# Designs tried in a protein design run: peptides against a protein of PDB entry 8RAJ. Part 20

Target 1, 54 residues: chain A of PDB entry 8RAJ
Amino acid sequence: LPAENEDPDKAVVDLHRSPPKTKDPDLTPSGIIAKVKAGDMTQETARELLLAMR

## One batch from the design tools (peptide; made by RFdiffusion4, then SolubleMPNN)

Design b2_p14_5_s3 (from b2_p14_5, 4 letters changed)
Fold by OpenDDE base, seed 4:
Structure b2_p14_5_s3 (fold): chain B 54 residues (1-54), chain A 14 residues (1-14)
Amino acid sequence: as target 1 above (54 residues)
Amino acid sequence: MTDEEIDEMLEKAK
C-alpha cells in the first residue's frame, strides 16, 4: 500500500482563534521573529501576531 | 510587549 504522504498539516495559525496555549515554538515572539528572518512570514503578519499576544 | 518593542523586534528581523 503506498504510504499516504500526509502533507504536513501546516498549522494555519488562525489569527482569530484564541491564542493556542500551545508550547508551539513557532508561536512564541522569538519563533515569529525567526520566521520573518527566514522569509517564512511577512512583517505585517508577524506584527498582528505579536499584537494579539499582548 | 509595548508597540515600540514590537517595532524594534520587527526592524531587526529585516
Scores: peptide ipSAE 0.478, ipTM 0.883, DockQ to the pose 0.750
Fold by OpenDDE base, seed 3:
Structure b2_p14_5_s3 (fold): chain B 54 residues (1-54), chain A 14 residues (1-14)
Amino acid sequence: as target 1 above (54 residues)
Amino acid sequence: MTDEEIDEMLEKAK
């Protein structure tokens, strides 16, 4: 059975990388808030990301 | 977004 390579490219949001102009739905303000609600992101990380998008 | 708007959005996400 081919092991589904779960691509470990969980997009490590490098906060020091210029925000890619990629419309990553996970990097929208709404996407960040959705991850916090799901328990997939801490409020502190979400705050830092939202502040970096200003 | 203002700092207050960010904090309100995060509070509603708890």
Scores: peptide ipSAE 0.476, ipTM 0.882, DockQ to the pose 0.755
Fold by OpenDDE base, seed 1:
Structure b2_p14_5_s3 (fold): chain B 54 residues (1-54), chain A 14 residues (1-14)
Amino acid sequence: as target 1 above (54 residues)
Amino acid sequence: MTDEEIDEMLEKAK
């Protein structure tokens, strides 16, 4: 099924394109930091997301 | 989270 092939670790999060969903585990503060460490997110994007979540 | 806490978290992610 096409829904089984979305690797959540490959989701590029862009605050300007798609608002963060608080229910997405990859959009928690810890998930954002994990994506930055993996090189899947820039520090600038991560900063903007974290500032928007407070 | 404060601005300082965010900056510290991001610095540890470098």
Scores: peptide ipSAE 0.474, ipTM 0.881, DockQ to the pose 0.724
Fold by OpenDDE base, seed 2:
Structure b2_p14_5_s3 (fold): chain B 54 residues (1-54), chain A 14 residues (1-14)
Amino acid sequence: as target 1 above (54 residues)
Amino acid sequence: MTDEEIDEMLEKAK
């Protein structure tokens, strides 16, 4: 079975990339906040993402 | 979301 290398680096939301049209649950406001709470995202990055989604 | 709502959400996520 190919180990699903969940490449943790692929969860880096590129702020300069157009948000994927796919409902990536990780790019929802709630998903962003969940990542911050988990320590997987900085508050600064989360703030920029949330502002860009307005 | 307002800027204030975003800041409150982030503060609660600490």
Scores: peptide ipSAE 0.478, ipTM 0.882, DockQ to the pose 0.704

Design b2_p14_5_s4 (from b2_p14_5, 4 letters changed)
Fold by OpenDDE base, seed 1:
Structure b2_p14_5_s4 (fold): chain B 54 residues (1-54), chain A 14 residues (1-14)
Amino acid sequence: as target 1 above (54 residues)
Amino acid sequence: MTDEEIDEMLAAAL
C-alpha cells in the first residue's frame, strides 16, 4: 500500500522516483515556488523541477 | 519560462 502517512504538504519531491504529476497543485510552477517559500523544498530541487517542466 | 525567469522566481522565494 502506498504510505498514506506522507503529509501531502511535506512530500519530498524525488526527481528520480516520479515525473511531476501535471495535475498535482503542489507540482505546478506556482506550487513549487510556494514549497520553496514554506521551506518544504530546496531551491536546487525547485530549479531542477521547473527546468524539467519546459 | 526562460532559465533567467526561473532563477529570478527562485531568488524572489528566498
Scores: peptide ipSAE 0.393, ipTM 0.851, DockQ to the pose 0.719
Fold by OpenDDE base, seed 4:
Structure b2_p14_5_s4 (fold): chain B 54 residues (1-54), chain A 14 residues (1-14)
Amino acid sequence: as target 1 above (54 residues)
Amino acid sequence: MTDEEIDEMLAAAL
């Protein structure tokens, strides 16, 4: 079975793009905090995202 | 959420 190459470039959160209306669990406040805890996101990037979602 | 509540949530994630 061909491995579906999940394009790694789709994981880049563009801070200048309107928040996707998608129920992406990774872009919820809880998902952002989970990425910071995992070391997959900086505290500063998480702060900017959370402020933009307010 | 206030700016303070956001900073508290982030501090709890360190």
Scores: peptide ipSAE 0.395, ipTM 0.852, DockQ to the pose 0.723
Fold by OpenDDE base, seed 3:
Structure b2_p14_5_s4 (fold): chain B 54 residues (1-54), chain A 14 residues (1-14)
Amino acid sequence: as target 1 above (54 residues)
Amino acid sequence: MTDEEIDEMLAAAL
């Protein structure tokens, strides 16, 4: 059976879950800012994520 | 990071 590669790009960041202690480069402050620059994340979502990481 | 520093980082990304 082919393992369903759950596309890691579909990780809905549940803002109500404690931020995963995962060293996910996409969840670093620099990774969040890079997604906003690429147009892959809204400024508001990025603000909420950065505030929750403090 | 302060709220102001976050808002400045986001503004520099636009």
Scores: peptide ipSAE 0.393, ipTM 0.851, DockQ to the pose 0.719
Fold by OpenDDE base, seed 2:
Structure b2_p14_5_s4 (fold): chain B 54 residues (1-54), chain A 14 residues (1-14)
Amino acid sequence: as target 1 above (54 residues)
Amino acid sequence: MTDEEIDEMLAAAL
């Protein structure tokens, strides 16, 4: 069976889920800001994530 | 981070 290329760029972070205690580099404050700079995340979504991480 | 620090970090990402 071909390995489904799960596009790593489609980690839809569910804002209503408890913040994952995962060492996911994409779910750090720096990772969120990096996604905004890359154009991969909206400023509003990033704001909501950063507020939920406090 | 304060709300202001978050807004400043996001503004610096534009």
Scores: peptide ipSAE 0.395, ipTM 0.852, DockQ to the pose 0.719

Design b2_p14_6_s1 (from b2_p14_6, 6 letters changed)
Fold by OpenDDE base, seed 3:
Structure b2_p14_6_s1 (fold): chain B 54 residues (1-54), chain A 14 residues (1-14)
Amino acid sequence: as target 1 above (54 residues)
Amino acid sequence: MEEEIKELEELAAL
């Protein structure tokens, strides 16, 4: 059975990395909310990200 | 941004 290499590079948004100058759709305010609604992001992390974008 | 913060606060209350 081929091991599905689930690429463990689920993009851990390193909060210490300078925000990529690329419009990462996942780092838009709407993208952050979508991740929280999907259960892919904690509300606390989403709050910190949104406050850092203010 | 303020609307999105408010939506997060509403999601906490559920």
Scores: peptide ipSAE 0.296, ipTM 0.809, DockQ to the pose 0.094
Fold by OpenDDE base, seed 2:
Structure b2_p14_6_s1 (fold): chain B 54 residues (1-54), chain A 14 residues (1-14)
Amino acid sequence: as target 1 above (54 residues)
Amino acid sequence: MEEEIKELEELAAL
């Protein structure tokens, strides 16, 4: 069974890709805030994502 | 979502 190496560095949220219909914990409102706090996402990108999810 | 947007606005003001 191949271990799924979830490379944490490949969650580049492509703003041009249709939002995954999957409950990716990384694309929840709280997951977006967590990425901003970690320095993995800009505040502007996070704002645009949260507004698009409203 | 309104709470998380508000938290982002508070973080941008620091």
Scores: peptide ipSAE 0.291, ipTM 0.806, DockQ to the pose 0.137
Fold by OpenDDE base, seed 1:
Structure b2_p14_6_s1 (fold): chain B 54 residues (1-54), chain A 14 residues (1-14)
Amino acid sequence: as target 1 above (54 residues)
Amino acid sequence: MEEEIKELEELAAL
């Protein structure tokens, strides 16, 4: 069975639905900024995530 | 962390 590698680039991050996992490269501070630049995350969600990681 | 917060503030000002 091919492990469905969930494309990490398609993970919708919702702070209110799931706590950030520090082991997910897309949930690192730099990964959050990369998602905002790609249009895959809102600036408000990114701000809330970064403030929660402070 | 502080650098990425600053980068978001810069992106919000555009």
Scores: peptide ipSAE 0.295, ipTM 0.806, DockQ to the pose 0.132
Fold by OpenDDE base, seed 5:
Structure b2_p14_6_s1 (fold): chain B 54 residues (1-54), chain A 14 residues (1-14)
Amino acid sequence: as target 1 above (54 residues)
Amino acid sequence: MEEEIKELEELAAL
């Protein structure tokens, strides 16, 4: 069985979760943009997250 | 943050 390398550090971005006070590089403004560029996040979700962090 | 919002808007226009 191929071990699905689910990187356990892929925090499922729960849109209903209070903005994480954690220095999660994946939830920084630049990390959000990187996820959109990778196709791992929709532009709408990224917009909502960036606006919620403003 | 405003730069990343702008970059996102630019990506949406492609």
Scores: peptide ipSAE 0.297, ipTM 0.809, DockQ to the pose 0.128

Design b2_p14_6_s2 (from b2_p14_6, 6 letters changed)
Fold by OpenDDE base, seed 3:
Structure b2_p14_6_s2 (fold): chain B 54 residues (1-54), chain A 14 residues (1-14)
Amino acid sequence: as target 1 above (54 residues)
Amino acid sequence: MEEAIKELEELAAL
C-alpha cells in the first residue's frame, strides 16, 4: 500500500503542547482570524486560542 | 490581541 503522504502542513494545534518556540504565523492573532475567515477554523476554537494567548 | 478578539466578535454577529 503506498504510504499516504500525510500532508505535513496540517499543524494539529495541540492545545496541551508547549507553546511553539517559533512564531508560527498561523498561530498569530491575525493568522487565527485569517483561518476563521477562510473557513479553516471554527469561531469557538479561535476564541479559545485568542483567550489563551491573552 | 484585543483587536483580534473584537474582529472575531464582529464576525460572530454577522
Scores: peptide ipSAE 0.383, ipTM 0.840, DockQ to the pose 0.139
Fold by OpenDDE base, seed 5:
Structure b2_p14_6_s2 (fold): chain B 54 residues (1-54), chain A 14 residues (1-14)
Amino acid sequence: as target 1 above (54 residues)
Amino acid sequence: MEEAIKELEELAAL
């Protein structure tokens, strides 16, 4: 059986798109902080996202 | 939200 490459749907957070009403754990305030801690997001991008959600 | 901003500011100070 070919390994299903689950390409993790890297939700490309388009900073110009209205914050999706996403139940996506990756777009929650806690999910954004988790990505920064993992090195998957810059602090600047995380700051912009968190401020846009305020 | 405010807690996540605060945690981000704390991470920027390390």
Scores: peptide ipSAE 0.384, ipTM 0.839, DockQ to the pose 0.131
Fold by OpenDDE base, seed 2:
Formats: sequence, C-alpha cells, structure tokens
Structure b2_p14_6_s2 (fold): chain B 54 residues (1-54), chain A 14 residues (1-14)
Amino acid sequence: as target 1 above (54 residues)
Amino acid sequence: MEEAIKELEELAAL
C-alpha cells in the first residue's frame, strides 16, 4: 500500500502577494492568532499578516 | 483586526 504522504498543506502564505480573498478559516485574524498560540506560526509572521490585511 | 493585534501584543509580553 503506498503510504499516502499527506503533504501537510502548508498554506505558503506569500507575504508579497495581495492577501487572497480566501474564505480559508486559516487566514482569518482569529485563525492567525490560533496558529501563534499553537506554535505553528511565529509572532512576527502573524504581525506582518495582520498588518497586510488592514 | 484591532482585537487580534492587541491579543498578539499581549502574547509577546508573557
């Protein structure tokens, strides 16, 4: 049986791309804060994302 | 947005 390598869909948030009008719950302000609390995102990256969405 | 920035700043102060 081929092991399904679930590539963790690391949403590569390109900080230089216009914020996608994504309905993705992971790119909401609350989703960003949740990733920081989980240790899945740095505080600096979260700050840059939140400022780019303003 | 401002609430999420504030919550992020509170996490930095810990």
Scores: peptide ipSAE 0.377, ipTM 0.837, DockQ to the pose 0.136
Fold by OpenDDE base, seed 1:
Structure b2_p14_6_s2 (fold): chain B 54 residues (1-54), chain A 14 residues (1-14)
Amino acid sequence: as target 1 above (54 residues)
Amino acid sequence: MEEAIKELEELAAL
């Protein structure tokens, strides 16, 4: 069976479906900012995430 | 948290 390569770079952060798992390094405040800086997240999505985690 | 919000606001102003 081909291992489903869970492409670790495609964590689709659905703000409406899953509260940010604080254990995901990509969903930490620093990880969110890193994704925005990399172009992997919109600034609007990052703002909503950071405000929801406050 | 507040630092990340501040960094994001700084990125918005560019």
Scores: peptide ipSAE 0.379, ipTM 0.837, DockQ to the pose 0.135

Design b2_p14_6_s3 (from b2_p14_6, 7 letters changed)
Fold by OpenDDE base, seed 2:
Structure b2_p14_6_s3 (fold): chain B 54 residues (1-54), chain A 14 residues (1-14)
Amino acid sequence: as target 1 above (54 residues)
Amino acid sequence: MDADIAELEELAAL
């Protein structure tokens, strides 16, 4: 069976981890919305992230 | 309940 190349660039944001103090553009409110629009993040995960950043 | 993208955009603007 071909190993599905899990694209290593999908940083799974662990919602239970302390909010990363990193200026990761992917973890900004706009970056989260962009991932949802791209289909790279679920709306549920995005909602939880946005609420946790507030 | 599928969140509306519009609700997420509102949450991101606060």
Scores: peptide ipSAE 0.494, ipTM 0.848, DockQ to the pose 0.465
Fold by OpenDDE base, seed 1:
Structure b2_p14_6_s3 (fold): chain B 54 residues (1-54), chain A 14 residues (1-14)
Amino acid sequence: as target 1 above (54 residues)
Amino acid sequence: MDADIAELEELAAL
C-alpha cells in the first residue's frame, strides 16, 4: 500500500484564503474540531478558524 | 501535545 504522503500543507486550511463558497463539512466548527482530534490540524489554526467564523 | 479540545469546543459553541 503506498502511504499516500498526504502533504501536510494541503490539510492546513489557508486562513488567508477566502472561505470556499462550498459548504465544505471540513470547514464547519465541528469539522475543524474533528481535524484537531485527528491530529490533522493544530490547535492554533483551529482557534484562528473558529474566531474567523464568528 | 494534547490539544485542549474543550476550549475549542467552547469557542465553537459561541
Scores: peptide ipSAE 0.493, ipTM 0.851, DockQ to the pose 0.594
Fold by OpenDDE base, seed 3:
Structure b2_p14_6_s3 (fold): chain B 54 residues (1-54), chain A 14 residues (1-14)
Amino acid sequence: as target 1 above (54 residues)
Amino acid sequence: MDADIAELEELAAL
């Protein structure tokens, strides 16, 4: 069976894991929007993340 | 309806 290369750079933002340290560039408001534009994040997940940053 | 990208940009600016 080919080992699924779980690309370790897919930081699946687990909303159930500790609040994202505010230093992840991918978890800035602009980084979230960039992931949605790239198709790497759903609009729903992006909305939840942006609301949780308020 | 999922928010369009423009609604997300507005959310990110608040």
Scores: peptide ipSAE 0.498, ipTM 0.849, DockQ to the pose 0.526
Fold by OpenDDE base, seed 4:
Structure b2_p14_6_s3 (fold): chain B 54 residues (1-54), chain A 14 residues (1-14)
Amino acid sequence: as target 1 above (54 residues)
Amino acid sequence: MDADIAELEELAAL
């Protein structure tokens, strides 16, 4: 069976969703910055996430 | 005002 390449890039980070208890690479500070640089996240959403992780 | 990427990188380092 081909391993479905779940594109890690499709994790919509919902700020109103409870933080996933899993190591979502997308919720690391570096992962958030990478999404903003890719155009997959707004700067405002990234700011709110980074402040909520502090 | 939207934070620039440099401000976000500073926030990510705290």
Scores: peptide ipSAE 0.495, ipTM 0.849, DockQ to the pose 0.440

Design b2_p14_6_s4 (from b2_p14_6, 6 letters changed)
Fold by OpenDDE base, seed 2:
Structure b2_p14_6_s4 (fold): chain B 54 residues (1-54), chain A 14 residues (1-14)
Amino acid sequence: as target 1 above (54 residues)
Amino acid sequence: MDAAIAELEALAAL
């Protein structure tokens, strides 16, 4: 199986993919807000993620 | 969760 080179700088959270079983610290509510503040995530994507985690 | 949503809404108002 080719190792998909997921670019470590682009944790593109596919909202349609089953939530990764890994506690990615970047996918915590605080991590999502930090990505929005950094400009690495849109506010819309962050809203959808936070609502899906509720 | 509700605090993170509220913080996100506050960022939209800037």
Scores: peptide ipSAE 0.423, ipTM 0.854, DockQ to the pose 0.139
Fold by OpenDDE base, seed 1:
Structure b2_p14_6_s4 (fold): chain B 54 residues (1-54), chain A 14 residues (1-14)
Amino acid sequence: as target 1 above (54 residues)
Amino acid sequence: MDAAIAELEALAAL
């Protein structure tokens, strides 16, 4: 299975964008926490995203 | 949602 090299620069979640109606696993609360644990997202960005999705 | 915020806060305390 090719690991989809999702360019980390394409995961810039525009906080002004309406939450995608797509089941983007990376934009789920669990996906955000997983990115923080992996070091792929800052805690501050994750906090802002989780609060915007509340 | 609240569980993910709480988990993030717990990670920030480490």
Scores: peptide ipSAE 0.427, ipTM 0.856, DockQ to the pose 0.131
Fold by OpenDDE base, seed 3:
Structure b2_p14_6_s4 (fold): chain B 54 residues (1-54), chain A 14 residues (1-14)
Amino acid sequence: as target 1 above (54 residues)
Amino acid sequence: MDAAIAELEALAAL
């Protein structure tokens, strides 16, 4: 079976780009907290993102 | 925003 090349372009959050008006539920404050609770994001990364959105 | 920061701080204490 060919390995599905999962495109590594799964949203590198460029902290240097003006926050896209991303209606992406994964980049909402609630989505960030959900990723931390799931173990999919570190608490430090979540803190940096939440502070950058303030 | 402040509620999500407070929830994150509460998760740090667990």
Scores: peptide ipSAE 0.427, ipTM 0.856, DockQ to the pose 0.138
Fold by OpenDDE base, seed 4:
Structure b2_p14_6_s4 (fold): chain B 54 residues (1-54), chain A 14 residues (1-14)
Amino acid sequence: as target 1 above (54 residues)
Amino acid sequence: MDAAIAELEALAAL
């Protein structure tokens, strides 16, 4: 079975773009904290994202 | 927002 190339570029959150009103659970404040707890996001990136959403 | 920032700061202290 060909592994569907999950395009790794879809996970790049552009911090300079106005936060999309994304219904993406991964870009909610709770989703960001969950990624940090899972080790999937650095604390610094999470801090920048949370401050940009303020 | 302030609750998520506070939770993140608490994770930094571990």
Scores: peptide ipSAE 0.426, ipTM 0.856, DockQ to the pose 0.137

Design b2_p14_7_s1 (from b2_p14_7, 5 letters changed)
Fold by OpenDDE base, seed 3:
Structure b2_p14_7_s1 (fold): chain B 54 residues (1-54), chain A 14 residues (1-14)
Amino acid sequence: as target 1 above (54 residues)
Amino acid sequence: DVEEEIRRLLELGE
């Protein structure tokens, strides 16, 4: 059986997971925008994250 | 500007 290389590096930010106590640079407004520009995040997910940070 | 892009992302709420 080919090992499904589930690329574990797609950190799906599970909105239901307790916010990581780490200042994840990827969860900063700039990091969110960078992910959207890279195509790694939808604008909708970015909006929800940015609203949750207000 | 990051602020303009945040504003755009928040305003693009389609």
Scores: peptide ipSAE 0.425, ipTM 0.828, DockQ to the pose 0.592
Fold by OpenDDE base, seed 2:
Structure b2_p14_7_s1 (fold): chain B 54 residues (1-54), chain A 14 residues (1-14)
Amino acid sequence: as target 1 above (54 residues)
Amino acid sequence: DVEEEIRRLLELGE
């Protein structure tokens, strides 16, 4: 069986793409904060995302 | 606290 390379498709949150109406756990406020804490997102990108969710 | 961290993220955006 070929090992499924789980290429961690780093869901690059493209700020210019309309947020998919899907419950992407990565686009919740908690998911954004988790990415910042993990070093996977800048604080500025998180701020812009959180402001766009208002 | 996530709410505190969100507040900090929104305040520190200078």
Scores: peptide ipSAE 0.423, ipTM 0.827, DockQ to the pose 0.580
Fold by OpenDDE base, seed 5:
Parts: structure tokens; sequence; C-alpha cells
Structure b2_p14_7_s1 (fold): chain B 54 residues (1-54), chain A 14 residues (1-14)
């Protein structure tokens, strides 16, 4: 069984990294909200990301 | 609703 190495580094949204120009579903407003609901992101980090998208 | 959650996240300011 190939262990899907979910690269844990993909979950760390580096706030200092320029938002990837890629339509990463995890960096959409919906993806951010999904991470907060899953407990994978703090509300503070989500707020900062959502504000940076304005 | 995702829009309500976004609004809450942006309004809560905490």
Amino acid sequence: as target 1 above (54 residues)
Amino acid sequence: DVEEEIRRLLELGE
C-alpha cells in the first residue's frame, strides 16, 4: 500500500509566503473555513488569511 | 454557511 505521504508541510500555510498563485483549494475562503472547522487552523490564522485576501 | 463563518471570523476581531 503506498502510504500517501501527506506532506505535513502542505498544511503549514506560511503567512510570510506570497499567496500561491495556484488555485489551491486549501487557500480558498471555503478551504480556510474547512480547516478551522476541522481544528487544523486557528481562527486567528484564518482571520489573517481572509483579511490578506481582500 | 461558509459566508456566515467568514463574517464571524472577520467580525470577532479577537
Scores: peptide ipSAE 0.427, ipTM 0.829, DockQ to the pose 0.540
Fold by OpenDDE base, seed 1:
Structure b2_p14_7_s1 (fold): chain B 54 residues (1-54), chain A 14 residues (1-14)
Amino acid sequence: as target 1 above (54 residues)
Amino acid sequence: DVEEEIRRLLELGE
């Protein structure tokens, strides 16, 4: 059976983690919205992230 | 539109 290794290294954006020193493209407003649309992020987590960036 | 979706996400959490 080919293990579809869904790469578990999709960085879970932890809101309580110190902001990454690198501009993670996944932490841009567009990256957050893309994750929500893909079902990879909840709307609540996205709201909290977007509010913290304001 | 990403800006519309950001606005919606900010409004839906009240």
Scores: peptide ipSAE 0.425, ipTM 0.829, DockQ to the pose 0.653

Design b2_p14_7_s2 (from b2_p14_7, 5 letters changed)
Fold by OpenDDE base, seed 2:
Parts: sequence; C-alpha cells; structure tokens
Structure b2_p14_7_s2 (fold): chain B 54 residues (1-54), chain A 14 residues (1-14)
Amino acid sequence: as target 1 above (54 residues)
Amino acid sequence: ATEEEIEELLRLGE
C-alpha cells in the first residue's frame, strides 16, 4: 500500500530563499493575500514578500 | 479587490 505521505509540504515561505522561478500559485500576489486572509501568514510577512516581487 | 488589498498591505509599514 503506497503510504501517500501527504506531508503537507507547508511551503515555508523562507523570506531568505530566492523566490522560486516556478509559478507557485501560493507565491503569487493573490496567493499571498489568500494566506493572510486564512490566518496562515502575517501581514508583515506578506508585505515583505509583495515588496520583493516589485 | 486584489489590487486594493495589496495596496492596503503595502501601507501598513509607513
């Protein structure tokens, strides 16, 4: 039986890691806002990420 | 809505 290790790879948004060049939907401006609304990201972390994307 | 929400988050550090 393949144990589907659904490790929820909580993409720990490491602010010090170069933004992945991959279109990760979780790292789009809309994805960041969605995480803040869900309580999964602080407003400060979201602000820093959005500034780094400009 | 998303653009306005981005702008609101960007203002919180002023």
Scores: peptide ipSAE 0.378, ipTM 0.815, DockQ to the pose 0.683
Fold by OpenDDE base, seed 1:
Structure b2_p14_7_s2 (fold): chain B 54 residues (1-54), chain A 14 residues (1-14)
Amino acid sequence: as target 1 above (54 residues)
Amino acid sequence: ATEEEIEELLRLGE
């Protein structure tokens, strides 16, 4: 099966450039943690996102 | 696990 080329650049969430769309499954608390573990998000960006969701 | 990991990230930069 061709690996769907999810453009690796689409996985990087920058809170300062684009406010998170709450409908993106990758922006759930669990999705944020998964991105940090994968190395696709910094701990600081993850912290800022999680604080904004509180 | 995920809740504990969220709490750890929230404590960063206090």
Scores: peptide ipSAE 0.380, ipTM 0.816, DockQ to the pose 0.731
Fold by OpenDDE base, seed 3:
Structure b2_p14_7_s2 (fold): chain B 54 residues (1-54), chain A 14 residues (1-14)
Amino acid sequence: as target 1 above (54 residues)
Amino acid sequence: ATEEEIEELLRLGE
């Protein structure tokens, strides 16, 4: 059975990593909401990120 | 993202 190498480089947004100065489209409010809608982010994590951006 | 969608996510964690 081919091991589906689930690429572990799912960008785990390390909340302890200094926000990259680069406009990571995944860290925009729109990108966060899109990840929640896709099931790729929990509502709790999205809330914490949105609060930190306020 | 609409402002409304952001506010909805902020309310769900209270």
Scores: peptide ipSAE 0.373, ipTM 0.818, DockQ to the pose 0.613
Fold by OpenDDE base, seed 4:
Structure b2_p14_7_s2 (fold): chain B 54 residues (1-54), chain A 14 residues (1-14)
Amino acid sequence: as target 1 above (54 residues)
Amino acid sequence: ATEEEIEELLRLGE
């Protein structure tokens, strides 16, 4: 069985990365909140991302 | 995401 090496580093939304194309489901308000709930994003990072979307 | 969940995260750090 191919181990899906989900590279854990790909789940980290780098705030300094070029504004993600708004089509990334992980960068919707819902996707951000889901990552925080999963422990994959800090509340601070989520706040900064949500503020940048205003 | 509910509007409430977004507003809660936005209040975290005031």
Scores: peptide ipSAE 0.376, ipTM 0.818, DockQ to the pose 0.652

Design b2_p14_7_s3 (from b2_p14_7, 7 letters changed)
Fold by OpenDDE base, seed 4:
Structure b2_p14_7_s3 (fold): chain B 54 residues (1-54), chain A 14 residues (1-14)
Amino acid sequence: as target 1 above (54 residues)
Amino acid sequence: DTEAEIEALLRLGE
C-alpha cells in the first residue's frame, strides 16, 4: 500500500472547517503571519483567518 | 511586533 505521503506543508486551512480543536501552532495569529512571511499562505487567506478569530 | 503585523494584514484590502 503506498503510504500516502500527505505533504505536511499542505495544511490548507479550510475556512469552512470547524475550528480545529487542535492546538495547531500554524493556526495561531503568529503562525498565520509566519506562513505569509514564508510564502506558504496568501495575505488574503491570512486576513480572512485573522478576521474569523476576532 | 506581531500585533502591528496583524493590524497591517487586516488593513490590506480596505
Scores: peptide ipSAE 0.402, ipTM 0.823, DockQ to the pose 0.727
Fold by OpenDDE base, seed 2:
Structure b2_p14_7_s3 (fold): chain B 54 residues (1-54), chain A 14 residues (1-14)
Amino acid sequence: as target 1 above (54 residues)
Amino acid sequence: DTEAEIEALLRLGE
């Protein structure tokens, strides 16, 4: 059985990477806020992401 | 309200 290595590092949005043109629901403003509420993202990282989306 | 939550997050970094 291939272990689905859900590489936990792939959930780290690298702020220095060009914003992926990804329709990734996790990178929407609502997805960012949801991650902060879940404790999966810091407010600082969320602020930086939300500012970069303007 | 997601917009109010975004605004709150943006204010916390001032």
Scores: peptide ipSAE 0.403, ipTM 0.823, DockQ to the pose 0.638
Fold by OpenDDE base, seed 3:
Structure b2_p14_7_s3 (fold): chain B 54 residues (1-54), chain A 14 residues (1-14)
Amino acid sequence: as target 1 above (54 residues)
Amino acid sequence: DTEAEIEALLRLGE
């Protein structure tokens, strides 16, 4: 079976993963909004992330 | 204005 090369560039933000010790610049409020605008994140996921940062 | 964009995004998810 060909190993599906899971594209490592899809940082699936696992909400159950321990908070990254590094501030991922892509997980800033502005970075989240940018991902939604690009179509790379759902609005629901962005809402949940933004609420968790509040 | 990122704050207005966040607020708009939060409202659209209600």
Scores: peptide ipSAE 0.397, ipTM 0.823, DockQ to the pose 0.623
Fold by OpenDDE base, seed 1:
Structure b2_p14_7_s3 (fold): chain B 54 residues (1-54), chain A 14 residues (1-14)
Amino acid sequence: as target 1 above (54 residues)
Amino acid sequence: DTEAEIEALLRLGE
């Protein structure tokens, strides 16, 4: 079976994951917006993440 | 306009 190389660099932002102890630039509000603009994140997921950061 | 919605959410957190 060919291992589908799920590109490990697609950090799927899981809402149920403990907040990263590191300043992941991809998990900043600006990083989230950038992912939406790139088409790498849905608007709904971005909304939920931004609301959870308040 | 989703960009405007995301921007509004950011402003509500300031």
Scores: peptide ipSAE 0.404, ipTM 0.823, DockQ to the pose 0.161

